# Peptides against a protein of PDB entry 4BOS, part 93

Target 1, 163 residues: chain A of PDB entry 4BOS
Amino acid sequence: PVLTRTVVPADNSCLFTSVYYVVEGGVLNPACAPEMRRLIAQIVASDPDFYSEAILGKTNQEYCDWIKRDDTWGGAIEISILSKFYQCEICVVDTQTVRIDRFGEDAGYTKRVLLIYDGIHYDPLQRNFPDPDTPPLTIFSSNDDIVLVQALELADEARRRRQ
Target 2, 163 residues: chain A of PDB entry 4BOS as posed
Amino acid sequence: PVLTRTVVPADNSALFTSVYYVVEGGVLNPACAPEMRRLIAQIVASDPDFYSEAILGKTNQEYCDWIKRDDTWGGAIEISILSKFYQCEICVVDTQTVRIDRFGEDAGYTKRVLLIYDGIHYDPLQRNFPDPDTPPLTIFSSNDDIVLVQALELADEARRRRQ

## One batch from the design tools (peptide; made by RFdiffusion4, then SolubleMPNN)

Design b1_p21_4_s3 (from b1_p21_4 with A5E A6E A7R A9R E12A)
Fold by OpenDDE base, seed 3:
Structure b1_p21_4_s3 (fold): chain B 163 residues (1-163), chain A 21 residues (1-21)
Amino acid sequence: as target 1 above (163 residues)
Amino acid sequence: SAAEEERRRRFAAATAAREAA
C-alpha cells in the first residue's frame, strides 16, 4: 500500500475541502466549504468562554463573521477545532520543512487523518491498496506510524521537486 | 445540533465500514 495525494482546487477553501475529503472516507466535494465554514462558526459561537479573543486573535463574533466569508483561509485554529469536533488527530505534513504538525495528539484520539501542506495550499492524503477493488483509506489508527513515515517521504519528494 | 451529530455519525460510519471490510 502507498500513500498518495489527491489534489483539490487551489481556492481559499482548500483546507475545508481537504478535511471533508478525509473524514468522509474519500469524498471530493469542492462545494462543501460554505457548510464547513458554518460548522466552524457554530462551534466557536457556542462556547465563547473557551474560544476567547486570546485564542481567536479577534472577538468571537468577529471571528464567526470572518470565517464565514468565502475568501478567508483556514489555518491552525480551524484545524484544531475540526480535530476536536471529529474526535481525531489531524496530521499536517509540510513540504517546505518536511515536518508533521499533529493536531489533537494529546487528546487520546484513536483515529487520525492526514493532510499535506505547501505553505499556502492543503491537499488530503489517502492510502491506496494493490487490489484495485479495495477503496482507498483516509482514516487511520493513531498508532499507525507507518503512514506518518510515508507522509514524510511524500513531503521530502515534493520538496526536492521544488528545488 | 442535529447537523453536527449527523457529521459525527458519518465519520464514525466511515471508520466502521473500513474496520468491517
Scores: peptide ipSAE 0.284, ipTM 0.820, DockQ to the pose 0.023
Fold by OpenDDE base, seed 2:
Structure b1_p21_4_s3 (fold): chain B 163 residues (1-163), chain A 21 residues (1-21)
Amino acid sequence: as target 1 above (163 residues)
Amino acid sequence: SAAEEERRRRFAAATAAREAA
């Protein structure tokens, strides 16, 4: 099995497109962003005590309006929210640092999904199998640390290509 | 919401499908 990258459009919604891809089992839908943004906003709006200005950097209402715009970028807070919603770890391998940031790692989730990040753009990762009739895997066991090693290898290769 | 539950259902289904394969 080989871990590979699926390149999604380089637009301001690449995070949401990438998360949608991995949690839906490998469905590329560039039009999913508005609904994913609304999901985030709904979650934030539902718990103003937890999602405070201290966490959001703006008021709860301001954040909800902001994240629903089609020209705003998602980041760590959105990944954390999506991790909690789907009850899975979201592991982001950074090609600039060759490090993995694990979101939801302390929650005891049994599943994880993986993204690759270059400092600006997010793409989803998938495991391909030799059997052509076996579809790629995007949802992994949280005990599968081999996939994390493979993700680091992808990041290192990406860094090498840029040098 | 119904939309949220549907998303969770799809995630669970995708997970279960691969675990059963």
Scores: peptide ipSAE 0.274, ipTM 0.816, DockQ to the pose 0.023
Fold by OpenDDE base, seed 5:
Structure b1_p21_4_s3 (fold): chain B 163 residues (1-163), chain A 21 residues (1-21)
Amino acid sequence: as target 1 above (163 residues)
Amino acid sequence: SAAEEERRRRFAAATAAREAA
């Protein structure tokens, strides 16, 4: 089994496209962003005490209006929200630092999904199997640390290619 | 909401499908 990257469009919605891909089991849908943005906005709006201005950097309402725009980028806040929503770890391997940021790692989730990040762009990761009849896997056990090692290897290779 | 439930359902279904395969 080999961990591979699916390159999604380099647009302002790459995070949402990537998350959608992995949580849907490998469905590439670049048009999913508006729905994902609305989901996040709804969650944020539902808990203004937790999603405070201190966390958001803007008022709850301002954030909701902002994230629903088609030209704004998602980041760590959105990943954290999506991790909580889907009740899974979202592991982001960074090709610049060759480290993994684990969102939801302290929540006790049994599943994890993986993204690769280069500082501005997110792509989803999947495990391909030698048997061509076995579809790629995008949702892993949170105990599967081999996939994390493979993600680091993938990131390290990407870094070497840039240098 | 119904939309949120549907999204969670799809995730659960995708997870279960891969575990069964």
Scores: peptide ipSAE 0.273, ipTM 0.816, DockQ to the pose 0.024
Fold by OpenDDE base, seed 4:
Structure b1_p21_4_s3 (fold): chain B 163 residues (1-163), chain A 21 residues (1-21)
Amino acid sequence: as target 1 above (163 residues)
Amino acid sequence: SAAEEERRRRFAAATAAREAA
């Protein structure tokens, strides 16, 4: 089994496309962004006490309007929200630092999904199997630390290719 | 909401399908 990267379009919605890909079991749908953005806005709006200006960097309403734009980028706030929504860890391996940021790691989720990040762009990760008839895996056990090692290896390879 | 429930349903279905494979 090999962990591989699926390159999604380098548009403003790569985070949403990547998350959609992994939580849908490997479905590439670049048109998912508007729905995902609305989901974020809905969750943010539902709890203005938690999603305060201190967390958002702007008022709750301003953030909701901002994230629903088609030209704004998602980040750690969105990943945290999506982790809570889907009840899974979202692990992001950074190719610049060769480190993994784990979102939702303290929530006790039994599943995890993986993204790869290069500082500006997100892509989803999947495990491919030797048997071509066995579909790739995008949702892993939260106890599967081997996949994290494999993600670090991918990041290290990517870093070396840029140097 | 219904939309949220559908999203969660799809996630659960994808999880189950991959585990069965």
Scores: peptide ipSAE 0.360, ipTM 0.849, DockQ to the pose 0.024

Design b1_p21_4_s4 (from b1_p21_4, 11 letters changed)
Fold by OpenDDE base, seed 2:
Structure b1_p21_4_s4 (fold): chain B 163 residues (1-163), chain A 21 residues (1-21)
Amino acid sequence: as target 1 above (163 residues)
Amino acid sequence: SAEEEARRRAYEEAAARRAAE
């Protein structure tokens, strides 16, 4: 089995497209972003005490209006929210630092998904199997540390290509 | 999906309870 990336469009919504891809088992749908943005806005609006200005960097209402724009980028806040919503750990391997940022690691989730990030763009990761009739895997056990090692190797290779 | 919608509603209800505590 080999861990590979699927390149999604760089259309300001790559995070949402990537998350949707992995949590839906490998479904590429670039049109998913508007609904994903609305989902996040709804969650944030529902808990103004937790999603305060200190957390959001802007008022709750301002954030909700901002995230629903089609040209704003998602980041750590959105990943944290999506981790909670989908009840899974979201692991982001950074090709610039060759480190993995883990979201939801303390929540006790049994599942994890993986993204690769280069500082401006997110792509989803998947495990391909030798048997062509076996579909790629995008949802892993939270105990599968091998996939994390493979993600680091993938990031290190990507870094070397850019040097 | 219907499952996602149900999960969203559950999250919102839980958030409302936390805010009321």
Scores: peptide ipSAE 0.021, ipTM 0.557, DockQ to the pose 0.017
Fold by OpenDDE base, seed 4:
Structure b1_p21_4_s4 (fold): chain B 163 residues (1-163), chain A 21 residues (1-21)
Amino acid sequence: as target 1 above (163 residues)
Amino acid sequence: SAEEEARRRAYEEAAARRAAE
């Protein structure tokens, strides 16, 4: 089994497309972003005490209006929110630093998904199997540290290609 | 999906509880 990258469109919504891909078991839907943006806005609006100006960098309402725009980019805040919503750890491997940022690692989730990040663009990761009749896996056990090692190797390879 | 809607409702309910504390 090997961990591979599925390239999603390099639009303003690559994070949402990537997250949707992995949490839905490998479904590529570039049109998922508007609904996911609305989902995030609704979650943020539902807890103004937690999602404060200190966390958001703007008022709760301003953030909700901002994230629903079709040209704004998602980042760490959105990943943390999506981790909570989908009840899974979201692991982001960075090709620039060859490090993994783990979102939701202290929440006790039993599942994890993986993204690869190059500083501007997000792509989903999946495990492919030798058997062609076995579909790729995008949702892993939170105890599966092997997949994290494989993600680091993949990121290191990507880094070497750029250098 | 229906499952996603259910999770959203659960999250909102939990958030409401936290806000009340």
Scores: peptide ipSAE 0.021, ipTM 0.563, DockQ to the pose 0.018
Fold by OpenDDE base, seed 5:
Structure b1_p21_4_s4 (fold): chain B 163 residues (1-163), chain A 21 residues (1-21)
Amino acid sequence: as target 1 above (163 residues)
Amino acid sequence: SAEEEARRRAYEEAAARRAAE
């Protein structure tokens, strides 16, 4: 099996599109962002003690209004929230550093999904199988370390292409 | 944009914190 990248639109909502793709088993829906933004805002608003100004960099209300804009970018905060919501580990392989940042790794989730990040854009990763009749896999076991190695290899290749 | 850069920095900072753990 080979780990491959599915390129999603390079808009301000690539993170949300990518997360939706992997957690839904390979469904590309570029129109999913507004709902996911509202979901995140709802979660943040529900716990102002945890999602404090220290965490958000702005007031809870200001963040909620900000994240619901269609031109604002998601990042680590949003990934963490989505990890908790979907009850899975979200692994982000960075092509600039060739490292994997794991979100939800201590939560005891049995599943993990993978994204690739180049410093600006997020894309989802999937495992393709030799059998053409076997659909690609986007949800992996949290014990599958092979997929992490493959993700690092993919990121390293991407980094070399930009040098 | 400045906002894009800020979000990237936030991500990198979060990654650095996890790496230090």
Scores: peptide ipSAE 0.020, ipTM 0.591, DockQ to the pose 0.050; fails the geometry check
Fold by OpenDDE base, seed 3:
Structure b1_p21_4_s4 (fold): chain B 163 residues (1-163), chain A 21 residues (1-21)
Amino acid sequence: as target 1 above (163 residues)
Amino acid sequence: SAEEEARRRAYEEAAARRAAE
């Protein structure tokens, strides 16, 4: 099996599209962003004590309005929220540094998904199998450290190719 | 999914409880 990158549209919602892809088992839906933005806003609004201005960088209400815009880019805050919502570890391999940032690693989740990040764009990662009748895998065991090694290798290759 | 919707409802219910306090 080999870990591969699925290129999603390079729009301002690539994070949401990528997360949706991996948590739904490999479903590419570029139209998922508006609903996911609303989901995040709903979660943030539901707990203003936790999602404080100190965490958000703006008031709770301002963040909710901001994240629901179609031109705002998701980042670490959104990944953390989505990790918690989908009850999975989200591992982001950075092609610029060849490092993996793990979100939800201390939550005790049994599942992990992987994204690849180049500083501005997110793409989902999947494991492809030699058997053409076996669909790609996007949800891995949180104990599967082999996939993390493969992600680092993929990121290193991307860095060399300036991807 | 049904599981996602259930979690979403849980957040909504939690928010409602806090609003009622």
Scores: peptide ipSAE 0.021, ipTM 0.547, DockQ to the pose 0.016

Design b1_p21_5_s2 (from b1_p21_5, 8 letters changed)
Fold by OpenDDE base, seed 4:
Structure b1_p21_5_s2 (fold): chain B 163 residues (1-163), chain A 21 residues (1-21)
Amino acid sequence: as target 1 above (163 residues)
Amino acid sequence: AELEAQRAALAARVEAARAAA
């Protein structure tokens, strides 16, 4: 089994495309972003006490309007929200630092998904199998720390290619 | 501080996984 990267378009919505890909079991849909943005805005608007200006860096309403734009990039706040929504850990391996940031790790989720991040762009990760009849896996057990090791190795390889 | 603690815990788990792989 090999962990591989699927390159998604760099269209300012790569985070949403990548998350959609992994949580839907490997479905590439670059058109999913508007709906994902609306979903996040709805969640934020539903709990202004939790999603405060201190957390968002702007007022609740301003954030909702901002995230629904087609040219704004998602980040840690959006990943945290999506982790809660999909009830899974979202693990992001950074190719610049070769480190993994885990979102939702303290929530007791049984599932995890993985993204690879280069500082500006997100791509989804999947596990491919030698058997061509076995489809790739994008949703892993939260107990599967081997996949985290594989993600680090993949990120390290990516970093070496840029040197 | 909490983030650093989380990172340390993750690092330990990753190393354990590497050793077991």
Scores: peptide ipSAE 0.017, ipTM 0.492, DockQ to the pose 0.022; fails the geometry check
Fold by OpenDDE base, seed 1:
Structure b1_p21_5_s2 (fold): chain B 163 residues (1-163), chain A 21 residues (1-21)
Amino acid sequence: as target 1 above (163 residues)
Amino acid sequence: AELEAQRAALAARVEAARAAA
Protein backbone atom coordinates (compact mmCIF):
# COMPACT_ATOMS: atom_id res chain seq x y z
CA PRO B 1 0.00 0.00 0.00
CA VAL B 2 1.21 3.48 -0.94
CA LEU B 3 0.06 6.80 0.44
CA THR B 4 -0.53 9.33 -2.33
CA ARG B 5 -2.03 12.77 -2.79
CA THR B 6 -4.87 13.72 -5.09
CA VAL B 7 -4.27 17.20 -6.45
CA VAL B 8 -7.35 19.38 -6.10
CA PRO B 9 -7.80 22.78 -7.75
CA ALA B 10 -5.54 25.50 -6.38
CA ASP B 11 -8.39 27.83 -5.53
CA ASN B 12 -9.28 29.52 -2.27
CA SER B 13 -11.49 26.56 -1.35
CA CYS B 14 -8.90 23.79 -1.54
CA LEU B 15 -9.28 22.98 2.16
CA PHE B 16 -12.99 22.34 1.81
CA THR B 17 -12.53 20.29 -1.34
CA SER B 18 -9.81 18.24 0.35
CA VAL B 19 -11.80 17.58 3.51
CA TYR B 20 -14.87 16.65 1.50
CA TYR B 21 -12.78 14.24 -0.55
CA VAL B 22 -11.40 12.30 2.40
CA VAL B 23 -14.51 12.22 4.61
CA GLU B 24 -16.67 11.07 1.70
CA GLY B 25 -14.31 8.22 0.89
CA GLY B 26 -12.64 9.70 -2.16
CA VAL B 27 -15.27 11.86 -3.82
CA LEU B 28 -13.79 14.81 -5.68
CA ASN B 29 -16.26 17.68 -5.70
CA PRO B 30 -14.66 21.09 -6.28
CA ALA B 31 -18.12 22.66 -6.10
CA CYS B 32 -18.67 21.65 -2.46
CA ALA B 33 -17.19 24.85 -0.99
CA PRO B 34 -20.25 27.13 -0.86
CA GLU B 35 -22.30 24.60 1.07
CA MET B 36 -19.41 23.71 3.35
CA ARG B 37 -18.77 27.39 4.07
CA ARG B 38 -22.43 27.79 4.98
CA LEU B 39 -22.24 24.70 7.18
CA ILE B 40 -19.29 26.11 9.11
CA ALA B 41 -20.97 29.48 9.48
CA GLN B 42 -24.12 27.79 10.75
CA ILE B 43 -22.19 25.80 13.33
CA VAL B 44 -20.30 28.88 14.51
CA ALA B 45 -23.45 30.98 14.71
CA SER B 46 -25.22 28.28 16.73
CA ASP B 47 -22.73 28.45 19.60
CA PRO B 48 -21.48 31.99 20.18
CA ASP B 49 -20.39 31.13 23.71
CA PHE B 50 -17.88 28.56 22.51
CA TYR B 51 -17.01 30.24 19.22
CA SER B 52 -16.14 33.52 20.87
CA GLU B 53 -14.07 36.39 19.56
CA ALA B 54 -11.15 35.00 21.53
CA ILE B 55 -11.37 31.75 19.57
CA LEU B 56 -12.26 33.23 16.18
CA GLY B 57 -10.08 36.33 16.19
CA LYS B 58 -13.14 38.31 15.18
CA THR B 59 -16.73 38.55 16.36
CA ASN B 60 -18.98 35.58 15.74
CA GLN B 61 -21.01 37.50 13.18
CA GLU B 62 -17.92 38.87 11.45
CA TYR B 63 -16.51 35.37 11.14
CA CYS B 64 -19.71 33.99 9.70
CA ASP B 65 -19.81 36.71 7.08
CA TRP B 66 -16.11 36.26 6.38
CA ILE B 67 -16.08 32.48 5.94
CA LYS B 68 -19.03 32.62 3.55
CA ARG B 69 -17.08 34.84 1.16
CA ASP B 70 -15.87 33.00 -1.92
CA ASP B 71 -12.33 34.38 -1.60
CA THR B 72 -11.44 33.57 2.02
CA TRP B 73 -9.17 30.71 2.98
CA GLY B 74 -9.94 27.98 5.44
CA GLY B 75 -7.46 27.09 8.14
CA ALA B 76 -7.06 25.58 11.57
CA ILE B 77 -10.35 26.88 12.93
CA GLU B 78 -12.31 25.44 10.03
CA ILE B 79 -10.46 22.12 10.28
CA SER B 80 -11.31 21.92 13.97
CA ILE B 81 -14.95 22.60 13.23
CA LEU B 82 -15.06 20.04 10.44
CA SER B 83 -13.34 17.47 12.64
CA LYS B 84 -16.09 17.88 15.20
CA PHE B 85 -18.81 17.84 12.58
CA TYR B 86 -17.60 14.70 10.81
CA GLN B 87 -16.55 13.08 14.10
CA CYS B 88 -13.08 12.17 12.87
CA GLU B 89 -9.50 13.17 13.53
CA ILE B 90 -8.12 15.35 10.76
CA CYS B 91 -4.35 15.07 10.40
CA VAL B 92 -2.55 17.70 8.35
CA VAL B 93 1.03 17.02 7.30
CA ASP B 94 2.96 20.20 6.54
CA THR B 95 5.57 19.94 3.78
CA GLN B 96 7.39 23.03 5.00
CA THR B 97 8.00 21.72 8.51
CA VAL B 98 7.49 17.97 7.91
CA ARG B 99 5.22 17.85 10.92
CA ILE B 100 1.70 16.59 11.46
CA ASP B 101 -0.91 18.75 13.11
CA ARG B 102 -3.67 16.59 14.54
CA PHE B 103 -7.13 18.04 14.96
CA GLY B 104 -9.57 16.21 17.18
CA GLU B 105 -6.85 13.95 18.56
CA ASP B 106 -8.26 14.08 22.09
CA ALA B 107 -11.91 13.63 21.15
CA GLY B 108 -11.87 9.83 21.13
CA TYR B 109 -12.72 9.43 17.45
CA THR B 110 -12.12 6.01 15.95
CA LYS B 111 -11.37 7.34 12.46
CA ARG B 112 -8.82 9.72 10.99
CA VAL B 113 -8.33 11.37 7.62
CA LEU B 114 -5.22 13.01 6.22
CA LEU B 115 -4.42 16.18 4.31
CA ILE B 116 -1.14 17.54 3.00
CA TYR B 117 -0.42 21.26 3.27
CA ASP B 118 2.38 23.33 1.72
CA GLY B 119 1.61 26.69 3.30
CA ILE B 120 -0.80 27.88 0.64
CA HIS B 121 -2.56 24.75 -0.62
CA TYR B 122 -4.31 21.69 0.81
CA ASP B 123 -4.58 18.31 -0.91
CA PRO B 124 -6.20 15.10 0.32
CA LEU B 125 -4.21 11.93 0.97
CA GLN B 126 -5.26 8.38 0.19
CA ARG B 127 -3.85 4.87 0.45
CA ASN B 128 -3.61 3.06 -2.86
CA PHE B 129 -3.56 -0.71 -3.04
CA PRO B 130 -1.78 -3.00 -5.50
CA ASP B 131 -5.06 -4.70 -6.35
CA PRO B 132 -6.73 -2.48 -8.96
CA ASP B 133 -10.13 -3.74 -7.82
CA THR B 134 -9.59 -2.34 -4.33
CA PRO B 135 -10.48 1.35 -4.22
CA PRO B 136 -8.20 3.83 -2.46
CA LEU B 137 -8.73 4.30 1.26
CA THR B 138 -9.18 7.80 2.69
CA ILE B 139 -10.57 6.95 6.14
CA PHE B 140 -8.16 5.24 8.50
CA SER B 141 -8.29 3.87 12.01
CA SER B 142 -7.24 6.41 14.61
CA ASN B 143 -4.89 3.68 15.83
CA ASP B 144 -3.14 3.43 12.44
CA ASP B 145 0.13 5.19 13.19
CA ILE B 146 1.76 3.67 10.12
CA VAL B 147 -0.23 6.00 7.90
CA LEU B 148 1.14 8.95 9.89
CA VAL B 149 4.69 7.77 9.27
CA GLN B 150 3.88 7.41 5.59
CA ALA B 151 2.44 10.92 5.55
CA LEU B 152 5.63 12.29 7.08
CA GLU B 153 7.69 10.48 4.47
CA LEU B 154 5.47 11.81 1.70
CA ALA B 155 5.83 15.35 3.01
CA ASP B 156 9.58 14.99 3.34
CA GLU B 157 9.83 13.84 -0.25
CA ALA B 158 7.64 16.71 -1.40
CA ARG B 159 9.87 19.17 0.43
CA ARG B 160 13.01 17.76 -1.15
CA ARG B 161 11.40 17.89 -4.58
CA ARG B 162 10.53 21.59 -4.31
CA GLN B 163 13.66 22.81 -2.52
CA ALA A 1 16.21 14.75 12.52
CA GLU A 2 12.72 15.93 13.38
CA LEU A 3 11.25 13.36 11.02
CA GLU A 4 13.27 10.62 12.68
CA ALA A 5 12.16 11.73 16.12
CA GLN A 6 8.52 11.68 15.07
CA ARG A 7 8.93 8.26 13.49
CA ALA A 8 10.48 6.96 16.68
CA ALA A 9 7.63 8.30 18.77
CA LEU A 10 5.05 6.73 16.46
CA ALA A 11 6.94 3.44 16.44
CA ALA A 12 6.93 3.40 20.22
CA ARG A 13 3.17 3.83 20.29
CA VAL A 14 2.71 1.08 17.73
CA GLU A 15 4.81 -1.32 19.76
CA ALA A 16 2.98 -0.43 22.95
CA ALA A 17 -0.34 -1.10 21.25
CA ARG A 18 0.89 -4.46 19.95
CA ALA A 19 2.09 -5.45 23.40
CA ALA A 20 -1.29 -4.60 24.86
CA ALA A 21 -3.23 -6.48 22.18
Scores: peptide ipSAE 0.015, ipTM 0.515, DockQ to the pose 0.019
Fold by OpenDDE base, seed 2:
Structure b1_p21_5_s2 (fold): chain B 163 residues (1-163), chain A 21 residues (1-21)
Amino acid sequence: as target 1 above (163 residues)
Amino acid sequence: AELEAQRAALAARVEAARAAA
C-alpha cells in the first residue's frame, strides 16, 4: 500500500476539486467547484453570528459574494467549513514546510481525508493497493497515523525535488 | 474492509447532507 497524489487542474478551484475527490471516494470532477462554493456560501450565510467579520476578514455578505466567484481561491476558512460539513478531519500536508495542518482534529471525527499543498496548489491524496481489483482509498480512520507518516514522506520527497 | 466500510458511511452522509442543504 502506497500513498499517491492525483494532480487536479491548476485552476482557481483546486481546493474544492481536491476535497470533492477525497470525500467522494476518488471521483475527479473539476466541474464541482460552483456547487461547492455555493454550499460554503449557504453555510456561512445561515450563521452570521458564528461566521463573523472577525473570522471572515470581511462582512458575511461580502464573503458569500466573494467565495461564489469563479476566480477566488479557497483556504483555511473553507477547509474548516468543509470539515464540519462532511464530518471528517481534513489533513493538509505542506510540501514547503513538511508539516501537516489538521482541520477538525478536536471534533471527535472517526474519519480523515488528506490533501497535499505546495503553497499555491492543492491536490488530493489516496492509498493505492497492490491488488489491481481494489480501488484506491481516500477515506481513512482518524486513528491511522501511518497514513500521516506516509504523507510527510511524500511531502519531504517533493521538497527535495525542488531544492 | 474496515476502511471500505468507513468510505461507504461517509458517502452516505455526504449525500444526505447535500440533500438537506
Scores: peptide ipSAE 0.015, ipTM 0.471, DockQ to the pose 0.023
Fold by OpenDDE base, seed 3:
Structure b1_p21_5_s2 (fold): chain B 163 residues (1-163), chain A 21 residues (1-21)
Amino acid sequence: as target 1 above (163 residues)
Amino acid sequence: AELEAQRAALAARVEAARAAA
């Protein structure tokens, strides 16, 4: 089994496309962003006490309007929200630092998904199997630390390729 | 060891954010 990268469109919604891909078991849908943006806004709006200005960097309403724009980029806040919504750990491996940022690791989720990040763009990761007829896996056990090692190796290789 | 260090750092950041909120 090998961990591989699926390159999604390099647009302002790559995070949403990537998350959708992994949580839906490998479904590439570049048109999913508007709905996911609305989902995030809905979640944020529903809990203004938790999603405060201190967390959002702006008022709750301002954030909701901002995230629903088609030209704004997702980041750590959105990943955290999506982790909670999909009830899974989201692990992001950074090709610049060769480190993994784990979102939701203290929530007790049994599932883990992985993204790769180059400082600007997000892509989803999946495990490919030797049998070509076996579909790739995008949802892993939260106890599968081997996949984290493989993600770090992918990131390190990516870093070496560009420098 | 490397992963553990990353986890510890993340936990510290989360804790700091909670304390500040």
Scores: peptide ipSAE 0.016, ipTM 0.497, DockQ to the pose 0.029

Design b1_p21_5_s3 (from b1_p21_5, 12 letters changed)
Fold by OpenDDE base, seed 2:
Structure b1_p21_5_s3 (fold): chain B 163 residues (1-163), chain A 21 residues (1-21)
Amino acid sequence: as target 1 above (163 residues)
Amino acid sequence: SELEEQRRAAEAEARARAAAA
């Protein structure tokens, strides 16, 4: 089994496309962003006490209007929200630092998904199997630390190729 | 997807807890 990167379009919605890909078991749909953005906005709007200006960096309403734009980028806030929504840990391996940022790691989720990030662009990660009839895996056990090691190796190789 | 199923299960559990509270 090998952990591999699936390149998604370098548009303003790469985070949403990448998350959709891994949580849906490997479905590439670059047109998923509008619905994902609306989902985020709906969740934020539903709990203004938790999603405060201190958390959002702007008013609840301003954030909802902002995230629904087709040209705004998702980040840590959106990842945290999606982690809670899908009840899974989202692990982001950074190719610039060769470190993994884990979202939802303290929530007790049994599943994790992985993204790779280069400072501006997100891509999904998947495990490919030698058997061509076995579909790639995008949802892992939260106890599978081997996949985290593989993600770090993938990021380190990516960094070396850029240096 | 499996994650969607887990989400639905979690939501159902949350509703059950809220109703019992």
Scores: peptide ipSAE 0.022, ipTM 0.564, DockQ to the pose 0.017
Fold by OpenDDE base, seed 3:
Structure b1_p21_5_s3 (fold): chain B 163 residues (1-163), chain A 21 residues (1-21)
Amino acid sequence: as target 1 above (163 residues)
Amino acid sequence: SELEEQRRAAEAEARARAAAA
């Protein structure tokens, strides 16, 4: 089995498209972003004590208005929220540093999904199988450290190609 | 899968929050 990258559109909503892809088992839907932005805003608005200005960097209301814009980038805060929502560890491998940032690693989730990030763009990762009739896998066991090694290998290769 | 089950539960909870608002 080989871990591969699926390139999603660079339309400022790549994080949402990528997360949707992996948590839905490999469904590419670039139109999912507005709904996911609203979902995040709803979650943030529902708990202003937890999602404080200290966490958001802006007031709760300002953040909700900001994240619902179609041109604002999702980042660590949004990944954390989506990890909690989907009850899944989200692992982001960075091609610039060849490091993995793990979101939800201390929550006790049994499953993990993987994204690849280059500093401005997110793409989803999937495992392809030798049997062409077996569909790619996007949801892994949180104990599957092999997939993390494979993600690091992909990131390292991407870094080498960039320089 | 376990993830799908957890997702469905999370979605139900989100709908409950929205209904309470």
Scores: peptide ipSAE 0.025, ipTM 0.587, DockQ to the pose 0.022; fails the geometry check
Fold by OpenDDE base, seed 4:
Structure b1_p21_5_s3 (fold): chain B 163 residues (1-163), chain A 21 residues (1-21)
Amino acid sequence: as target 1 above (163 residues)
Amino acid sequence: SELEEQRRAAEAEARARAAAA
């Protein structure tokens, strides 16, 4: 089994496309972004006490209007929200630092998904199997630390290619 | 879409939480 990257479009919505890909078991749907943006906005609007200006960096309403725009980029806040919504740990391996940022690690989720991030773009990660009849895996056990090691190795390779 | 269905479900859950709070 090998951990591999699936390149998604760089269309301002790569985070949403990448998350959707991994949580849906490997479904590439670049058209998912508008609905995911609405989903995030709905979640934020539903809990203004938690999603305060201190967390959002702007008022709750301002954030909701902002995230629903087609040209705004998702980041750590959106990843945290999506982690909570999909009830999974989202692990982001950064190719610039070769470090993994883990979202939802303290929530007790049993599932883990992985993204790769280069500072501006997100792509989903998947485990491929030698048997072509075995579909790639995008949802891992939260106890699967081997996949994290593999993600770091993949990030190392990516970093070396850019240096 | 499936995502839209998930959104509707989340909205329903949020309303339920608000009503129970």
Scores: peptide ipSAE 0.023, ipTM 0.596, DockQ to the pose 0.021
Fold by OpenDDE base, seed 5:
Structure b1_p21_5_s3 (fold): chain B 163 residues (1-163), chain A 21 residues (1-21)
Amino acid sequence: as target 1 above (163 residues)
Amino acid sequence: SELEEQRRAAEAEARARAAAA
């Protein structure tokens, strides 16, 4: 089995597209972004005590209006929210540092999904199998540390190619 | 969409959820 990267469009919604891809088992749908933006805004609006200006960098209402725009970028806050929503660990391997940022690691989730991040773009990761009739895997056991090693290897290769 | 279905099903629970990072 080989961990591979599926390149999604390099648009301002790559995070949402990538998350949707992995949590839905490999469904590429760039049009999912508006719905996911609304979902995040709804969650943020529902808890203004936690999602304060200190956390958001702007008022709760301003953030909700901002994230629903078609030209704004998702980041760590959105990943954290989506991890909690989908009840899975979201592991982001960074090709710049060759490190994995784990969101939801202490929540006790049994599932994990993986993204690769280069500093400006997110892509989803999947495990391909030698049998062509076996579909790629995007949802892993949270105990599967082999996939994390493979993600680090993939990131290291990407870094070497850029250097 | 599947996302819409998931959102509707988990909307009430989502109001009690916070960031997990």
Scores: peptide ipSAE 0.021, ipTM 0.637, DockQ to the pose 0.026

